# Peptides against a protein of PDB entry 3C2G, part 10

Target 1, 209 residues: chain A of PDB entry 3C2G
Amino acid sequence: IRTFDLLGLLLHDSDAIDGFVRSDGVGAITTVVQYPNNDLIRAGCKLLLQVSDAKALAKTPLENILPFLLRLIEIHPDDEVIYSGTGFLSNVVAHKQHVKDIAIRSNAIFLLHTIISKYPRLDELTDAPKRNRVCEIICNCLRTLNNFLMMWIPTPNGETKTAGPNEKQQVCKFIEIDILKKLMSCLSCEGMDTPGLLELRSTILRSFI

## One batch from the design tools (peptide; made by RFdiffusion4, then SolubleMPNN)

Design b2_p27_3_s1 (from b2_p27_3, 12 letters changed)
Fold by OpenDDE base, seed 3:
Structure b2_p27_3_s1 (fold): chain B 209 residues (1-209), chain A 27 residues (1-27)
Amino acid sequence: as target 1 above (209 residues)
Amino acid sequence: SEEELKKIEEEVKKLKEELEKLKKLLE
């Protein structure tokens, strides 16, 4: 834990973060998440989130990292871990087709739906910090989904990847009324990326039209 | 800075060592 705290202090700029990633820091954290220590898992995932936008991640093999993280956020009950993990996922897949592919192959789309589904409606949460955290988690999931969906939207060149039948089926689950309501409820949360949520809404609609 | 990068590398190394110890304890 102390080491994580120290690293958190050291990783204050992009160069430091890249240095951490190049030093196999992500791999080191991934080792943490393999063991049933909640404090270490929480701290590790928080650190992952902190470095999740590192340019060096584009050159880091994630085939042996991302599946473990996905499994962690699938089974771990801690909202802080889920927040950090989904945040990491949303950032790490951004602008990286190969990482998106790894995530999708690792059943990320279904997992995102599962995560959103397990949380109550935001209007049922009276505790503001809890509500905000849940909203952030949902937003992370939806942002990740948006990144996936964008792969299957036709480009001006007319070239687009086609989602597989399983992926299409999994994406269809996001148009369930419960999921849509949760998406809309996030728009009312303070500090949320409203434009991003509206973009996702547009992307979802375009994916089904 | 380069010094900070070295510190980061050292801390990562320490983290790995601690994790190996933890691994042994949990085996």
Scores: peptide ipSAE 0.159, ipTM 0.727, DockQ to the pose 0.011
Fold by OpenDDE base, seed 5:
Structure b2_p27_3_s1 (fold): chain B 209 residues (1-209), chain A 27 residues (1-27)
Amino acid sequence: as target 1 above (209 residues)
Amino acid sequence: SEEELKKIEEEVKKLKEELEKLKKLLE
């Protein structure tokens, strides 16, 4: 924990963050989160979120890292871990096709659905800090989904990938009535990434029409 | 700075070493 706190202070600019990633810092943290220590897991995931936008991640072999993090956020009950983990995921897949592919192969689309499903509607949460954190988690999930869906939208050059049948089936689960209600509740929440949610809606429409 | 990068590398190294010790204790 002390080491994570110190690293958090040192990683204050893009060069430092890239240096950490090139030194296999992400791999080191991933090893930590495999042990059943909640304090270490929380601290490790927080640090991962801090470095999640590192340019050096494009050259990091994440095939041995992402599946473990996905499993962690699937089973861990702590909202802080889920927040950090989904935040890391949303950032690390951005603008990286190979990372998106790894995540999808690791059943990330279904996991995002599972995470959203386990939380109540925001209007059912009376505790404001809890409600805000849940909202942020759902936004992280939706941002990640948006990044996945963007792969299947034709580019101006006419090149496009086609979603497989399994991916299509997984995406279809997001139009379930209970999920849609939760999404709508997020749109009504103050401070929510409304532009991001609207972008997702647009992406969904363009992906299937 | 270069000094800060060296500190980062050292802390990562320490973390890895501590993890290896932990693995041995759990065997």
Scores: peptide ipSAE 0.152, ipTM 0.715, DockQ to the pose 0.010
Fold by OpenDDE base, seed 4:
Structure b2_p27_3_s1 (fold): chain B 209 residues (1-209), chain A 27 residues (1-27)
Amino acid sequence: as target 1 above (209 residues)
Amino acid sequence: SEEELKKIEEEVKKLKEELEKLKKLLE
């Protein structure tokens, strides 16, 4: 844990973060989170979130990393771990087609739905810090979904990847009324990425119409 | 800075070494 705290202080700029990633820091953290220690898992995932936008991740082999993270956020009950893990996922798949493919092959779409379904409606949460954290988790999931859906939107050049039948079925679950209500409730939360949520709403509509 | 990058690399190395020790203890 002390090492994680120190690394968190050292990783204050893009060059430092890239240096950490190039030294296989993400792989090291991924190994840590496989041990049944909640404090270590929480600290490790927090550090992953901190480096999740690193440019060096584009050249990092994530085939052996992402599946473990996805499994972790599937089974771990801690909101802080879920927040950090979904945040990492949303950032790492952004603008990286090969990373999106790895995540999708690892059943990420279904997992995102499962996570959103797990949490109550925001209006049922009276504790503001808890409500805000849940909102952030849902937003991370929805942002990740948006990144996946963008792969299947036709480009002006006519080259469009087609979603497989399984992926299409999994995406269809996000138009369930309960999921849509949670999406809309996130728009009312302060400090949330409202433009991103509106973009997702538009993307969903374009995907089903 | 280059010095900071070296420190980061050293800390990652230490972390990996600690993990290997933990792995061996659990085997």
Scores: peptide ipSAE 0.154, ipTM 0.719, DockQ to the pose 0.010
Fold by OpenDDE base, seed 1:
Structure b2_p27_3_s1 (fold): chain B 209 residues (1-209), chain A 27 residues (1-27)
Amino acid sequence: as target 1 above (209 residues)
Amino acid sequence: SEEELKKIEEEVKKLKEELEKLKKLLE
């Protein structure tokens, strides 16, 4: 835990973060969070989120790391862990086709739906901090989904990959009225990127036209 | 800075070593 606190202070710029990633810091954290210590898991996932936008992650093998993280956020009950984990996922898949493929093969689409589904509607949450955290988690999930969906939307400049039948079926679950309502409810949350959320909504809807 | 990078590398190394020790204890 002390090491994580120190690392959190040191990893304040892009070069430091890249240095950490190149030294297999992500692998080290993922090993640590396998132990049944909730404080350690929380601290580790927080640090993962902090380094999740590192350029060096493009050169890091994530075949063993990403499936483990997905399993962790599937089973762990702590919202802080879920927040950090989904945040890491959303950032790490961005602009990295090979990472998206790993995540999809590891059943990430279904997991994202599961996470969104387990939380109540934001209007049912009276505690503002909790409501905001839940909103952030949902946004992380939707951002990750958006990154997946963008692969299958025809663009003039690129070869469009076709989603498999199972992936298509899982994606269809996100147009359920309950999921869409949760997306829309996030627009009213304080501190949220409203334009970004509207973009996510648009992408989801366009994927089914 | 170069000093900060060195410190990061050292802390990661320490973390890995501690984990290896813990793994051995659990065997």
Scores: peptide ipSAE 0.156, ipTM 0.719, DockQ to the pose 0.010

Design b2_p27_3_s2 (from b2_p27_3, 12 letters changed)
Fold by OpenDDE base, seed 5:
Structure b2_p27_3_s2 (fold): chain B 209 residues (1-209), chain A 27 residues (1-27)
Amino acid sequence: as target 1 above (209 residues)
Amino acid sequence: SEEELERLKELVEELKKKLEELLKKLE
């Protein structure tokens, strides 16, 4: 735990973070968090989130890392772990097609839906810190989904990938009334990136046209 | 630099080993 905290302090600039990632730092963390220690898992996932926007991740093999992380955030009960894990996922898939493909093959779309579904509506949460954390988790999930959906939206250059039948079915679950209500409730939370959430909504709508 | 990368790599490996040892002691 102290080691992860120390690493977090040392990895404060982009060059250091990239160096850490190129040195298989992500692999090292994921190896450690495979042990059933909640404090260690929390600290490790927090560190993963910290390095999740590293450019070097584009050249890092994630075939073994992502499926493990997805399983972790599927089953772990701690919101802090879920927050860090979904945050890592949302950042690591951004602008990296091969990473998106790995995540999708690992059933990430369905998992995102599962995570959003397990939390109550934000208006039912009276504790502000808890409500904000849940909102952030939902936003991380939707941001990740947005990154997936953008693959299937035509670009000005005309290149468009087509979602498979399974992916389409999984995406359709996000238009459920309960999911939409949770998205809308996040828009009313203080301190949230409202423009970002509106972009997510727009992408979702465009994906069904 | 290559030297910095190597130093970071060594640090990561050392930390990994230490953490694994600590985890074994907690079992």
Scores: peptide ipSAE 0.024, ipTM 0.532, DockQ to the pose 0.010
Fold by OpenDDE base, seed 1:
Structure b2_p27_3_s2 (fold): chain B 209 residues (1-209), chain A 27 residues (1-27)
Amino acid sequence: as target 1 above (209 residues)
Amino acid sequence: SEEELERLKELVEELKKKLEELLKKLE
């Protein structure tokens, strides 16, 4: 745990982060967080989030790492782990088609829906820190979904991948009233990117209707 | 730099090994 804290301090700029990632740092963290120690898992996932936007991740094999992380955030009860994990997922799939494919094959779309569904509506949360954390988790999930959806939106260049029938069915679950209400409730959270959330809503509603 | 990358590789591997060993002892 102390080591993760130290690493967090040392990985303060993009060059250091890229170096760490190129050195299989993500693989090292994912190996360590396989141990049944919640404090270690929390610290490890926090560090993953910190390096999640590294350019070097485009060159990193994630075939074993990403499925493991998805399973972790599926079962782990700690919101801090879920926050870090979903944040990592959101960032790592951005602008990386091959990573999106790995995530989708690993049932990420369904998992994102599961995560959003397990949390109560934000108006039912009286504790502001808890409410904000839940909002951030939901936003991470929806941002990840948006990254998936963008693959299936026609571009001027005519290159459009079509979603499979299973993916379409799973995406359609995000236009359910319960999910939409949770998304809308996030718009009222302090410190959230309201324009970004509105864009996410628009993309979700337009992509498969 | 290439030298820095090599050093980082060594450190990551060493760290990974030490952490794994420590965690196994705590099982």
Scores: peptide ipSAE 0.025, ipTM 0.540, DockQ to the pose 0.010
Fold by OpenDDE base, seed 4:
Structure b2_p27_3_s2 (fold): chain B 209 residues (1-209), chain A 27 residues (1-27)
Amino acid sequence: as target 1 above (209 residues)
Amino acid sequence: SEEELERLKELVEELKKKLEELLKKLE
């Protein structure tokens, strides 16, 4: 834990973060947090989130890392871990087709739905910190979904991937009324990425029209 | 800085050592 704190302090700029990632820092963290210690897991996932936008991740093998993290955020009861993990996921898949593919193969779409579904409606949460954290988690999930959906929307040049039938079926889960309500609820949360959520809404609509 | 990068590498190694310690604890 002390090591994580020290790392967090040193990872204050993009060069340091990239250096950490190039040094297999992400692999090291994910290995360490595989042990059933909640403090360690929390600290590790927080650090993962901190480095999740590193450019060096584009050249980092994630075939073993992502499935582990997906499993972790699937089962771990701590919202802080879920927040960090989903945040890492949303950032790491951004602008990286191969990472998106790894995530999708690892059942990420379904998992995102599962995570969103397990939380109550935001308006039912009376504790503001809890509500905000849940909102952030949902936003992370939805942002990740948006990254996936964008793969299957035609670009101006007409190029696009086609979602497989399984992916389509999983994506269809996100047009459920409860999911849509949660998406809309996130728009009402202070400090949320409203433009991003609106983009997602648009992407969802385009994906089904 | 280069010094910071070196320190980061050291800390990564420390994390790896923590793994070893955890493994020993589980044995």
Scores: peptide ipSAE 0.026, ipTM 0.546, DockQ to the pose 0.011
Fold by OpenDDE base, seed 3:
Parts: C-alpha cells; sequence; structure tokens
Structure b2_p27_3_s2 (fold): chain B 209 residues (1-209), chain A 27 residues (1-27)
C-alpha cells in the first residue's frame, strides 16, 4: 500500500506517467492485483486510474490487461475498486477505437449494465459519501457507454461502424426505466459532470431514433 | 529520454517485486 502511494507521488506529471506506462507499469500493476489482497487491489486500481489518461496507453497492448480488469470489477465487492476500475476503463477507451473494440469483445457493455444494476437508487442512499461514490461509478459506466455509442452515430464526414446484434441488444438494456432513473439521479449529485450526463442522454436518444 | 525510460522500467520491476514480497508478509 505504501509502495503504491509512493509510486503515485512519483507519477505527478504527464511525462512521468507516460514513462511509467511505456515501461509496462500497467502490466506490473495488473500482475500485482491478481493476488487476493483487497488493500493491494484497491491501491493498484487507484494507481491505474491515476495513469488512465496517459497518451502512451494508445501504444500499449491491452488485450490481456483490459479483460482482466473487467473481470475484476465484475466480481470485486469494494466500491473503491469499482470506482477506480470503471474510471480507468472510461479514460482508456476514450479516443482509442482499438481499445473500444477490445473492451466490447470482452463483454464490457453488458458489464457496465450489470454494475449499474447492482447499486441501489441514489435516493435510497442516505450516506452522502456512499451516494457520491455510487454516483461516480454510475457516471464512469455511462461515460464509457457514451464512448461506445459514439462509434455508431453517423458523422457528416465519415463511415460509421454498425453495432453487431449482440451489442445492440446489450445497449437496449440501458433504456430500461431503472437505468434511466439512475442516470437522471446522478444529475442531482454535487460535483458530477452534468454536461457529460446530458450529452450521454442525447447520445442514447440518438442511438435509438 | 530512452535512459529515463530504462530507469522507469527498472523501478517498475523493483516495485513489483517489493509488492509481491509485501503480499507474502500479509498472508
Amino acid sequence: as target 1 above (209 residues)
Amino acid sequence: SEEELERLKELVEELKKKLEELLKKLE
């Protein structure tokens, strides 16, 4: 734990973070968090989140790393791990088509739905820190979904990929009333990216029109 | 720089080993 904290302090700028990633730092973390130690897993995932916006990730092979992370956030009960993991996922897929493809092939869309479904409605959470953390997790999931959906929205200047039948079916699950209510409830949380959530709503609507 | 990258690589490996050792101590 202290080692991860120290590493986090050393990775304080973009150049250091890129250097770490180029040095297979993400692979190192994922190797360490394969051990059944919750403290280690939490610290490792937090560090992953810290480096998740590194430009070097575009050149990093994620074929083994991403599926592992997805499995981790599928089964791990700790909200902090889920927060960090979903945050990493949302950032790493951004602006990287090949990473989106890896995630989708690894059943990420369904997993995002599963994660959101596991949490209670925000109005049922009386503890503000817990409510905020759950809201952040939901936002991370929805942001990731938005990144996926944007691939299938026609752009004025380019050919768009079409979602496969399975992906379409999985995306349709997000228009369930329970999911939509959770999305809208996040708009009431302090410190949340309200414009981003509104953009997602728009993207969802456009995906089904 | 390439030199800095090599240093970071060494650091990553060292930290990985340290973390594994710490994990063993916690078991």
Scores: peptide ipSAE 0.025, ipTM 0.540, DockQ to the pose 0.010

Design b2_p27_3_s3 (from b2_p27_3, 11 letters changed)
Fold by OpenDDE base, seed 4:
Structure b2_p27_3_s3 (fold): chain B 209 residues (1-209), chain A 27 residues (1-27)
Amino acid sequence: as target 1 above (209 residues)
Amino acid sequence: SEKLLEEIKEKVKELEEKLKEILEELE
């Protein structure tokens, strides 16, 4: 745990982060967090989040890493782990079609729905730190979903990928009334990426109209 | 810094080795 904290402090610039990633640092972290210790898992996932926007990740094989992380988030109830994991997911899928495909094949869309469904509406949370963390988690999930949906938006060239029946069914779950209520509650949350939420709403509407 | 990178690599390796040791002891 202390070592992970120290590693995080050392990764203070983009070159160092890229070097760490090129040296299979992400793989090393994911290996370490396989040990069943909550504190260790928290620290490791936090470090993953810290390096999740590294340019070197574009050339890093994630076929084994990403499914593992998704499973970890699925089974671990810890808000800090979920926050870090969804943040990592959101960043690594951004602008990377092959990574999006891996995530979707690993049931990421359904997982995002499950996570959002787990938490109460933000207006029902009275503890500010808890509310803020939940807000961030939901934001990470929604940003990730937006990244997935963008794959199925027609390009100026008229070429577009078509969502499979399973993916379409999973996406449809996000227009359920309970999910929509939670989405609306996020719009009133301080610090929330309101433009991002509006973008997602627009993307969802375009996907179903 | 190349020096910092090497230090990071070493620390990560240390973590991996520690985990391996723990797992081996539990088997």
Scores: peptide ipSAE 0.061, ipTM 0.587, DockQ to the pose 0.010
Fold by OpenDDE base, seed 3:
Structure b2_p27_3_s3 (fold): chain B 209 residues (1-209), chain A 27 residues (1-27)
Amino acid sequence: as target 1 above (209 residues)
Amino acid sequence: SEKLLEEIKEKVKELEEKLKEILEELE
């Protein structure tokens, strides 16, 4: 646990992070967090989040890592784990079609919906830190969804991938009133990017309505 | 389970070595 904490404090520059990732640091973390210790899992997932935007990840095989992480998030009720995990997911799928495909095949869209659905409305949370964390989780989920949706938006060259029927069905769940209310409730959270959330809402609505 | 534990221990050591390398670079 201390090692994870110290690594997280020291990995502040991109070169160090890339070096860690090139040395299979992500694989190492994912192996370690298989141990049934909540503190260790929290620390490991936090570290994953910290290295999740590393350039070296583009060359890192994630075929085994992503499904494992998704499963971990699915079964773990810890907000900190879910926050870190969804943040990791959001970052690693960004601008990487191959990684998006892995995530989608691993039922990521459904998982994102499940996560959002499990949390209460933000206005029902009286504890500010808890409310903010939940809001961040929801934002991570929606940002990840947005990354998926971008695959199905026509590019300047006119080419675009078409979502499968299962993916379409799962994405349609995000336009449910309860989900939209939770998205809108995030606008009241401190430190949130309101314009970004509005843009995300617009993207979701335009994609499937 | 024992095999997994051993693998985990090894990976922890690897992470610790990486920490050591970072610390050395900061000095």
Scores: peptide ipSAE 0.226, ipTM 0.792, DockQ to the pose 0.010
Fold by OpenDDE base, seed 1:
Structure b2_p27_3_s3 (fold): chain B 209 residues (1-209), chain A 27 residues (1-27)
Amino acid sequence: as target 1 above (209 residues)
Amino acid sequence: SEKLLEEIKEKVKELEEKLKEILEELE
């Protein structure tokens, strides 16, 4: 735990972060957090989030890492773990088709829906820190979904994959009224990227209705 | 398990070494 804390404090330079990632730092963290200790898992996931936008991740094999992380998020009801994990996921899939494919094969779409569904409406949360954290989690999930959806939107410059029937069915769940309400409720949260959330809504709706 | 614990200890040491190397490169 102390090691993770120290790493989090010192890895503020982008080159240093890339160096850590190139040295299989992500793999090392995922090994450590296999120990059943909540504090350790929280610290490790937080560190993953901190390095999740490193350019060196493009060269990092994630075939074992992503499924593990998704499973970790699935089985832990810890908001901090879910926040960090979904944040990592949203960043790591960005602009990387291979990583998106791994996540989708690992049932990420269904998991994202499950995560959003488990939380109450933001209007029902009176505790501001809790409400803000939940909002951030929902945003992470929706951003990740948007990244998936973009793969299936025809573009002039490249081959567009077609979503499978199962994926389409799972994505359709995000246009449920309760999910849309939660998305809209995030617009009222302080410090949120409102234009980004509106874009996410538009993308989801355009894709499937 | 004890095996897992040993693996974790090894990985922690590895992380510490990597951190040290990174810090040295930044100097």
Scores: peptide ipSAE 0.225, ipTM 0.799, DockQ to the pose 0.010
Fold by OpenDDE base, seed 2:
Structure b2_p27_3_s3 (fold): chain B 209 residues (1-209), chain A 27 residues (1-27)
Amino acid sequence: as target 1 above (209 residues)
Amino acid sequence: SEKLLEEIKEKVKELEEKLKEILEELE
């Protein structure tokens, strides 16, 4: 925990972060957070989030790391862990098709749905910090989903992968009325990535209509 | 798992060393 805190304080430089990642820092963190200590897990996941946009991650094998993190998010009710984990996921899959594939194979789409489903509507949350955190989590999930869907949208200059039937079915879960209501509630949150939510809607339409 | 705990301790030390290296690079 102390080490994570120190790392978090010092890793504000992009080159330092890249260096950390190149030195298998992500793997080291994921190993550490396997210990059943909530504070340690929180700290580790937060650090993962902090380095999740590092360029060096493109060259980092995530075949073992990502499934573990997804499982960690799945089993932890901790909002901070979920926030950090979904944030990590959204960042790490961005512009990395191979990572998207790993995530999808690891049932990430369904997990995202599960996460959104477990949280109440934002208007039902009276605690502002809690509401904001939940909103951020949902946004992370939606951003991740958007990144997945973009893989299946035809591009002018390339072959596009086709979503499998299982993936399509899982995506369809996001257009359920209860999910949509929660998504809409996020639009009312100040500071939310409204453009991202709208982009997701557009992406869904382009992918399945 | 005791083995896991030992591995974790080792990884923590590794992270600390990495931190040290990063700090040295930033100086």
Scores: peptide ipSAE 0.145, ipTM 0.749, DockQ to the pose 0.010

